# Peptides against a protein of PDB entry 3H8D: the designs that were tried, part 140

Target 1, 122 residues: chain A of PDB entry 3H8D
Amino acid sequence: DMKRQQRFFRIPFIRPADQYKDPQNKKKGWWYAHFDGPWIARQMELHPDKPPILLVAGKDDMEMCELNLEETGLTRKRGAEILPRQFEEIWERCGGIQYLQSAIESRQARPTYATAMLQNLL

## One batch from the design tools (peptide; made by RFdiffusion4, then SolubleMPNN)

Design b2_p22_1_s3 (from b2_p22_1, 17 letters changed)
Fold by OpenDDE base, seed 5:
Structure b2_p22_1_s3 (fold): chain B 122 residues (1-122), chain C 122 residues (1-122), chain A 22 residues (1-22)
Amino acid sequence: as target 1 above (122 residues)
Amino acid sequence: as target 1 above (122 residues)
Amino acid sequence: MEEEEIRRRRREKDEFIRAYSA
């Protein structure tokens, strides 16, 4: 239910395309996640040279983290966890509200804390 | 056509799973590529703790380098280019002949210098 | 985008997650 704990994380990553390049040519992206209890509800990826990627549970399951929160190890990684607002600030800037709304309206989104909060907002 | 220049490259890599580990825990793999003119024809990855990965154009395009040779910068990277035999020796040891043959017979392989040479061999 | 490519990208990213947490 919606009493599950909401936790948010951010980690840097190197693009697969840059994996074999020299260190000076590896451009850093940022991976964001919102976990609604044990399962991811929203995922977001920022890249230096392309638009942000937004993903929501239900619609984008194939592209999202398939590990539960404990399996990720994120809760044990110093500096990985962020405040809710630190996620939401970026989410909103990237058009996440509209993206999630569309997923709900098209019946593609799986119900999560995120969908519930959005429906309260609207 | 098959008059294109054949060039071969090898570079070390750190496994994605080890990317964020401490240096002492990063295990080195080796990335090999055969370019048939501007485009990759075969790709091979050696790992210390799992079987080699073999990839051939047509069949495995989504897992192979998507850049043309010039875009990779490999021709400008000192020590990256290797002799044809240095590639083929490893390719053969890893079962590359059988892998490519199967791809040809299943009509999954894109015609390359590699497919042509294999068909001459058989 | 092909499903196999999507899944491959997911797996690669999951490896980054696990690696970062290690």
Scores: peptide ipSAE 0.344, ipTM 0.617, DockQ to the pose 0.304
Fold by OpenDDE base, seed 1:
Structure b2_p22_1_s3 (fold): chain B 122 residues (1-122), chain C 122 residues (1-122), chain A 22 residues (1-22)
Amino acid sequence: as target 1 above (122 residues)
Amino acid sequence: as target 1 above (122 residues)
Amino acid sequence: MEEEEIRRRRREKDEFIRAYSA
């Protein structure tokens, strides 16, 4: 049901590995998520000192947010939600199109709004 | 409660917009924050190749650090904390006084120690 | 990374997300 609402979020985070380090060593990252209805479709993590992490539903379920949208509470957090293009711009710059395309072609991607949109573009 | 502790921090950062770029294009900036108790009151970002970014609570919440002071871990990062004047000197040079004043007059600024201090100075 | 480590990191991030949103 592609009529599902698409919602995008961005929050700052400190990497779990840095959680117990001193503030100077706690390097700020950015966590992005695309929810296709209640379930996450894409996730992206930006870090100051390592390559971006791109994740797509189906392929990367183990590494992606396990919470449904309601469980995250993101819809109730002011400033967390972003515009679709704010997500897509970063996604594209990080190679997300190619990443998702490869996941589709390898049959690893779960069908989502994201996969459908990509198929429409190509 | 103006008895809240005022704490100031400075850390180097790579711009979020550059996170997806190669290392050569990741230009180092400086991130400054003023915390009024547990919550950020002012934020400032210096960049090598673009104008400073000034942010004040209430007006710029979506662009400012959303973590409370404890969550940032800044208090535990050696060398991150700076003296009040070390923040204020840069703030003033970047036009922060006028920026905050405008935010107050437009009723966009959330009352903080920073707004109170400015009102006392004028 | 080992699967257990990956899952641990995910859980930690999920907890952070919830805490952030609270």
Scores: peptide ipSAE 0.342, ipTM 0.555, DockQ to the pose 0.376
Fold by OpenDDE base, seed 3:
Structure b2_p22_1_s3 (fold): chain B 122 residues (1-122), chain C 122 residues (1-122), chain A 22 residues (1-22)
Amino acid sequence: as target 1 above (122 residues)
Amino acid sequence: as target 1 above (122 residues)
Amino acid sequence: MEEEEIRRRRREKDEFIRAYSA
């Protein structure tokens, strides 16, 4: 329910193609996640050289983190958790509202806190 | 064609799960690649705690290096290039001949220098 | 992307996440 704890995380990642390069050639991306209780609701990936990836539960389950929140260990990693607005601002910049809205309208999105908030906003 | 330059490389890798651990807890594996001209023909990964991974072009494209040889930067990485036999000896120990043969017989393998050599040997 | 590739990449990311949190 909407009583579930909404938690947001951000971690840097290195592309697989850059894993074995010298440090100066490792381009850093950013992985973002919104967990609605134990399960992920939205995922977002920022890349240095390609468009951002936006993913929403239900529609994009195959591409999203398969671990529940506890399994990720993110709640125990200092510096990983971010404020809601720190996620939302990037989400909005990337067109996340439109993406999620489209997923809802096409009946692809699984109901989450994110879908509920959007539906209440519009 | 078989005139293409056959080049072999080996680099150490750290398992993703160990990437952020202390150095003493990072178990080192070995990544091997055979490039038939600009494109990879065979890939092999040795792990400290699980069976080796064998991959052949055509069959395992999604799991293999997607960069052409120049893009990898391996030709510019000192110590990365190895002799053909240094690759083949490990390949053979891991059952690579049988693996590639099976891929050929199942029509999964893309024709490469490796497939040609095997077919000439048998 | 093909389904197998998508799954592979997801697994790699999951491992990365766990490693980062270790």
Scores: peptide ipSAE 0.340, ipTM 0.615, DockQ to the pose 0.237
Fold by OpenDDE base, seed 4:
Structure b2_p22_1_s3 (fold): chain B 122 residues (1-122), chain C 122 residues (1-122), chain A 22 residues (1-22)
Amino acid sequence: as target 1 above (122 residues)
Amino acid sequence: as target 1 above (122 residues)
Amino acid sequence: MEEEEIRRRRREKDEFIRAYSA
């Protein structure tokens, strides 16, 4: 239920295509995750050269992190955890509200803290 | 057509899981590519701890390099380019002939220099 | 997008995450 701890993480990634380029040609992206308790509720990927990717539990399970929070090791990685607002601000800018809303309305979204909060908002 | 320049490249890679380990624990793989003109025709990955991966255009597009040759920067990377035989020798050892043949027979392969050469061979 | 490819990409991401966290 919603008593579960909500935790947010952000880590940088380099595109596979850029991995072997000179450092100056490596463009950094960002991988974001919202964990509702042990399981991911939302995932977001910011890219330097393409639209952001938004993923929500239930709808996008196949594309989202399959590891539970403990398995990721993110809680032990210094600097990986971010504040809720740091995630939400980007999520909102990327159209996450509409994306999640659509997933709820189409019954594709798995109920999470995020879906509950959105339903309270709307 | 087959007048396009055939160029081959090889670069080392470290498994993502090993990237942040101590150097002694990083196992090196090899990424191979055959470009038929500007676009990749075959891709091959040698791993230290799992079977080789063979990929052919048309069948495996989503798993292959999506950049054109110029975009990769491989032509400007010292030591990346290899001789055709250096690619083919490994390709053959990995069962690439059978793999590509199967892709042709199933109509999954996109016509490339590689498919043409194989059809001449068989 | 083929399911197999999607799964592959996910696995790669998972490995990346674990590696980053190590």
Scores: peptide ipSAE 0.343, ipTM 0.619, DockQ to the pose 0.303

Design b2_p22_1_s4 (from b2_p22_1, 13 letters changed)
Fold by OpenDDE base, seed 4:
Structure b2_p22_1_s4 (fold): chain B 122 residues (1-122), chain C 122 residues (1-122), chain A 22 residues (1-22)
Amino acid sequence: as target 1 above (122 residues)
Amino acid sequence: as target 1 above (122 residues)
Amino acid sequence: SELEEIRKRREEKNKFIREYAA
């Protein structure tokens, strides 16, 4: 098959409960996404007041972004796209390698660029 | 990446409204699935009283089987697995080629074995 | 149901993504 472009994005989000608070009281979280071609492979959410959330395609489809990359509009938003390492560094810090590995071992992870790279590494 | 096994399945279903009718009045439908490795690539439903339903990964994820192949138990159900051609023949009759092609062109189709084969054919 | 809750959350996420990108 054709090689797919790997693209990574990061955008801020504010908790619903904080939407109408003063700016100083709006605690900012961060939403990360890895797209393997047009489709999401991994998603990560950093929260100010709870543990990071890690999501992988196949296992966590219902909780992940269901838009394809073009539908998100993120490719057209200046400042949204990040370097691969900017995603991977946070992913690793949050235990993403182990999370994805477990999903592979449990046969829950849909094959993606991420699963392939991990399997090549191990 | 590793080559994934292509497997096809067919199981009957009865409409909810016909569940308690006499057997002769229970109009049987057919549920078809194509799995590209553990994950569904295409789904097809034949109904006695409405047009066939065609579904492709990416575009129709919300309406397709969300279970991986092992979770479905289809591999353990005698008579459920069918030959590739048994699926493709019905798929083609129902306009599946055009449906999948349109999904590819609209960037709605998630890359699968099916999309790759179609693109190689055209 | 749990499924309904998950879907709702996913929809909310899709919304904020599109809003940010707009």
Scores: peptide ipSAE 0.270, ipTM 0.529, DockQ to the pose 0.309; fails the geometry check
Fold by OpenDDE base, seed 5:
Structure b2_p22_1_s4 (fold): chain B 122 residues (1-122), chain C 122 residues (1-122), chain A 22 residues (1-22)
Amino acid sequence: as target 1 above (122 residues)
Amino acid sequence: as target 1 above (122 residues)
Amino acid sequence: SELEEIRKRREEKNKFIREYAA
């Protein structure tokens, strides 16, 4: 079951309030996703004007992408896929390790590659 | 990992168009859910005026309940919880076995107690 | 209905992803 491919993606997004403004007035954020096989395991949003948002499967399903990897089309979009370290570096800087650990300890986290790796580290 | 409790629930729902009509003119449907531990594995909707809707985790996440079992409050709602057979009987009548089987074969189904049981049966 | 509202919210969350990938 740990034979699933781990794939990471990053895409820009513009907040709804700025969507119809001049390009120079559109503040760009970044949307990150970690897919454990076909399903999302972690999501992260970097915003220009508010704290980062960390999301983990099981705990934050309501706020996360519900499309499987194939449905997103991200695998077919050039430049969307990133290296594992490109995700993890930001994840760690935002306190993702602690966030996921807390979700595991509170029994809110659905088992994923991310939870398994963290539990091996601790 | 198959140490998770399987719990089943059913609640009535009224279609939006009938919500403010007289009680006798409110056509009632039934919303069914199978939770594999804290997370939903299967969902089923019986409607008075259209075919039943079958949903399985992984394939139909966008249309299914995103709340974990505790968040739903269903465990605290008297009369909401039903016996496994009360769910399965309806599920089978609606073609749920074939639906889930197809989802597994198409690699759309997330592994759950339901997928495991079906794969043991076949 | 509550279910329709949930579906609508989910579709809105995924819209920008699909638009970017298109």
Scores: peptide ipSAE 0.264, ipTM 0.566, DockQ to the pose 0.190; fails the geometry check
Fold by OpenDDE base, seed 1:
Structure b2_p22_1_s4 (fold): chain B 122 residues (1-122), chain C 122 residues (1-122), chain A 22 residues (1-22)
Amino acid sequence: as target 1 above (122 residues)
Amino acid sequence: as target 1 above (122 residues)
Amino acid sequence: SELEEIRKRREEKNKFIREYAA
């Protein structure tokens, strides 16, 4: 459905290991999500001390947010939603294009707006 | 994609509480899954001592199998795959049609072959 | 049992999102 709204979100997260440390020792990561309509299409996690984690629907469902967009409450959280480019810029920088492409080629990716856009580009 | 193969599976499960009981006391339940291509569309669990559990993609993702079909290994498990009617018969008996319909109407269901078929029927 | 474990893991991984959005 081309009618599905593409929405992007970014929220900070603290590593579980740092949950109870002093504030200065709570290194913040960033959790990113791309929702294609109600459903998550891509997820990305930036960590302070390890490589970015890239996740795409179909391939990485087990590791991705399982809540639909409404269930997350992110649409109602001030500051959580970001512009598409704010997501894509990081996605591209982290190698997301190649990651998604590989997932498509290996037939691991579920079709989403993200897969369609990439296929249009290539 | 109308090209996606619809495949259905059924496997027995033993209740966790009965795992270490004598064989005669291990009451078997049945786990059913409908895969729309690589992705699960519907799941159903028949239990010996409680009402059936019906699950549909989108609404119940958190409770459903999150492995794609290939990852489950079900296609390689002898006797696991069943005919469509073998699934649908139980699904209907358990109130699955109404359950899925309600999920569609409440906009909780992710579009699948199952949702499409139901909408064609109604 | 495996199904229950899966459900548990799913709930845990989504928890932080809900907590943040709350």
Scores: peptide ipSAE 0.267, ipTM 0.566, DockQ to the pose 0.190; fails the geometry check
Fold by OpenDDE base, seed 3:
Structure b2_p22_1_s4 (fold): chain B 122 residues (1-122), chain C 122 residues (1-122), chain A 22 residues (1-22)
Amino acid sequence: as target 1 above (122 residues)
Amino acid sequence: as target 1 above (122 residues)
Amino acid sequence: SELEEIRKRREEKNKFIREYAA
C-alpha cells in the first residue's frame, strides 16, 4: 500500500572492533533506514574504511533491523529522521538502484514502496 | 498477494539447556512455520515443559525466522513440510487466532495471508 | 539451540538502534 508513510532515518554507529578504543580511534559509521510504514524497506551502512553495505527487505532480512518503526524509537529521537532525498542521494551513489533491481529480478525482494517505485522508474 | 503459495513446515529442536545432556534427558520441542510465499507469516514453538510460543510477522519479527523459504532449505528437507491443517490445528489449539487478532488490532501485524484469512473469517 | 542463537543474533544487531533512540 503506497499510502503508507515513507520515513527515513540516519544514526551513527561505532564498529564493534572500535568499541573499546580511545575516542580518537572510534571511527564513526552511519546507519540509514527507509521505513515503508512500520516496516523497514531498505537499510544502508556507511563505513569509514570499507565499502558501504546495502540491504533490502526480503533479500537481507537477517542483516536488517527487525524492529518495526515504533519499536525503534527513532521517530522520537531528535535528529534521527532525515528527508527522503537525504537517503536517496546516498542510496543512489552507493549503487542502490542496481542492488534493488537485482533483488527484484532474483525474486528475493519483498514488495515495498521502494520496489514499487523502482519498477515504475524502469 | 494471496496468489502466493502457502507452505507449512515442522522440525524438531532440542532446548539449549538439554544440549549436553544424555539423549534420554534431551526433551524435544517442535518448531512450526507458515510461509506465505517466500516470507514467513507465522511461527510456533511447542515445548515439552513450558507453554507454546506463538509468533506472527510484524509483531514478532525479532524472534522469527529471518530467512526466506528458499534460504531455509526446508523445502529440501525430507519430512519437514506438513499439510496446512497440520499447522492450523495446533495453531488454533494454542490460541493462535486470538493472538493474531490482537496483533492486527494493535497494528503490529504485517499483512500476510494469515491476516487476510483471519479478517475474512471474523 | 540454533533457534535461540538466531534470536540472540537478531537482538544484538538491533541493540545499537534502541540505545541511540533511548
Scores: peptide ipSAE 0.261, ipTM 0.573, DockQ to the pose 0.189; fails the geometry check

Design b2_p22_2_s1 (from b2_p22_2, 6 letters changed)
Fold by OpenDDE base, seed 3:
Structure b2_p22_2_s1 (fold): chain B 122 residues (1-122), chain C 122 residues (1-122), chain A 22 residues (1-22)
Amino acid sequence: as target 1 above (122 residues)
Amino acid sequence: as target 1 above (122 residues)
Amino acid sequence: MGTERFQEILANSFEEPEEQPP
């Protein structure tokens, strides 16, 4: 239920095409995830040269990580876990509130901690 | 007051004697800090070859970080900030509850968020 | 599809350099 542990993760990545470039020519991306207990509730990707990707459970299941939290190995990856605010700040800046709200209104969103928090705000 | 933001940090360190060794021969320690607003409340150090070091404000001021949070640069170090539980779990395992309690009883501890939380528990 | 994307990101991920405590 809504008493599930909320955990947030961030992974920096370099695009495959930039792997062999000089460090100054390597552009970094950022992958983010919010897990509501064992299951992903929100996913977000920042790219250096394209718009942010925002994904919410129910609507975007085919594009989101299908692994449960334990299967991802994120809890064992050093520096991957972040504070809730470190996720939410980027989520808000990327228009995540509006994206999730629209998914709720269209009945595409699966109920999660994120949907409940948004409904409490509005 | 006790409404100050509680922030926790962790940084790995390598012993000076191991700095020039091969990576497999470098033993890592871990430095931890709890900041109660701008000032350190607790510090903790894990070493690969000696007992943990536990430090509390008031009692151990001479051995603790003397910089305020802003001066440390910790808020600007990627991956340095950790969740409260990531600090508390190690603190508890190292005997931090008993250490802080003894510092309170001996009137050596400066009042902090940590002292208040412990006094609420007991 | 989503897991493939995650695995690709993970494979191209890196850790930040270690810093010394203050």
Scores: peptide ipSAE 0.437, ipTM 0.695, DockQ to the pose 0.423
Fold by OpenDDE base, seed 1:
Structure b2_p22_2_s1 (fold): chain B 122 residues (1-122), chain C 122 residues (1-122), chain A 22 residues (1-22)
Amino acid sequence: as target 1 above (122 residues)
Amino acid sequence: as target 1 above (122 residues)
Amino acid sequence: MGTERFQEILANSFEEPEEQPP
């Protein structure tokens, strides 16, 4: 249903290995999620020292959060929710369009708002 | 021009009097701004110990940010930008609709996206 | 698996310092 609320979230994180380092040696990562209604549609991680991780529903379910949006607590975390463009801009830079397209073509992507938007674009 | 980008921001603030207090004694306020294009249209402040402050362009210009959006640096502050509803929900709770309406009726409000939306509502 | 990863991210998350209004 296209009426599902699209919500986007971002969480900065310090890698576990860096938790006990001096602040200057703590490299920040960024975790992103797109929820299509209660369920995650896309996930993305930016790391300071490795390539971005792109994940799409259907294809990468085992690596994506299995909790519904309410269960994640993201809606209750201050500053976690972001604007759609704040997600999409990074998604695009990281090759997310091509990644999702490939997942659709391989029949690995679960239909989501994201797949619908991409299909409207192509 | 209705094509102007509507952008909303929220920043926590510590009262100047609390700046040098212990963290537990620093009561946070919340500063909100709605920019209609480059210029502020509405401003709102939540305080822990006094009524909300509501400000609208035209009426309250002397108490509102005089900087254009770019000059504020808000667009460069991580987590400062919020969703429209995150502003509007608080605005409504604080009586912002009535406040803006009164400003329009008194001919004190400068025409903005906010005034236009209100006029569409009424 | 994915949930565990999320929980790890969340556990290692932090909030940005509070800024003052302009």
Scores: peptide ipSAE 0.437, ipTM 0.702, DockQ to the pose 0.442; fails the geometry check
Fold by OpenDDE base, seed 2:
Structure b2_p22_2_s1 (fold): chain B 122 residues (1-122), chain C 122 residues (1-122), chain A 22 residues (1-22)
Amino acid sequence: as target 1 above (122 residues)
Amino acid sequence: as target 1 above (122 residues)
Amino acid sequence: MGTERFQEILANSFEEPEEQPP
């Protein structure tokens, strides 16, 4: 059901290895999630020293958050929710369109709002 | 031109009287703004110890932010931008619909996206 | 597990400093 509410979240994090370093030496990462209704559709991580991690439902379920949206507590975390464009801009920059497309073509992607939108673009 | 981009922002503030208190004794307020293109259309403040402040363009220009959107730096402040619904929910709770309606009826409100949307509702 | 990764991220997350209105 593509009528489900689409919600996007972002949280900054400091790597465990940097937790006890001086603030200037703490490299920030960014964790992103797209929820299609209660369930995650896409996940993304930006790291300061390695390539972005892109994950899509169906293909990468074992590496993605398994909690439903309410269980994550993200809706209650101040500043965590972001606009769709704030997610999509980073997703595009990281090659997310091609990644999701390949997952669809290989029949690994679970149908979501994201797969439907991509199929309408192509 | 109602085709202008509508952008909404929220930032917490600490009252000047609480600035130098312990973190536990700092009562947080919330500052909200709606920008209709480059110019502010609505402003709102939530205070822990007084009624909400509602401000609308035209009527309350002297009490509202005079800077254009880019000058405020809000677009560059991480976590400041919020979803339209996050603004509107609070606006409604604070009686913003009635406040803006009264400003329109008294011919004090400057025409904005907000006035146009309200006129379509009523 | 994906949930473990999420919990690690969340545990190492932080809120941005509060800013004052313009």
Scores: peptide ipSAE 0.437, ipTM 0.701, DockQ to the pose 0.405
Fold by OpenDDE base, seed 5:
Structure b2_p22_2_s1 (fold): chain B 122 residues (1-122), chain C 122 residues (1-122), chain A 22 residues (1-22)
Amino acid sequence: as target 1 above (122 residues)
Amino acid sequence: as target 1 above (122 residues)
Amino acid sequence: MGTERFQEILANSFEEPEEQPP
């Protein structure tokens, strides 16, 4: 249902191993999520020392947040919500289009707003 | 020109008098801005201890940010950009509609996306 | 599972330092 609201979120984090380090030694990661209505459609993680992690609904359900949007508390976390383009820019740079496309082609992706939009581009 | 991108920003601020206080004693204010293309159209400030400050282009130019959007660095400040509704919700609650309407009626407001949208509602 | 990862991210999350407006 494309009538569902598309919402995007970003959370900075410090790796557990860096928590007790001096601020200058705390490398930041970034967690991103796209929610298609109440359910996560895409998830992405940027790490300072490893490749981005890309996750899409259907294919990567076991690795993705299982909570619905309201359960996550993200809507209540100040500064967590971001503009669609702020997500998509990073998604694109990380190869998310190809990743999602492959998941669609392999029939691993659950239909979401993201899959629909990609299919409209193809 | 309604083809201009509408962008919204929010930044917390600490009152100068609280800068050197312990974190628990630093009362936070919030600075909000609406940019109609490169130029500010509306500005709003939430303070912990005084009424909200509402500012609109044309009327309040001397009190508003004088920098164009790129000069502000807001687009490069992580988490500063917010969704339109995140601005408008606060704007509405603070009486921004009435404030802008009065500025239009008094011919103090510079034409912006905000003035145009309000005129479309009336 | 995915929720555990999310909870770990949240637990290690931080708010960016407050900057003054321009």
Scores: peptide ipSAE 0.438, ipTM 0.708, DockQ to the pose 0.431; fails the geometry check

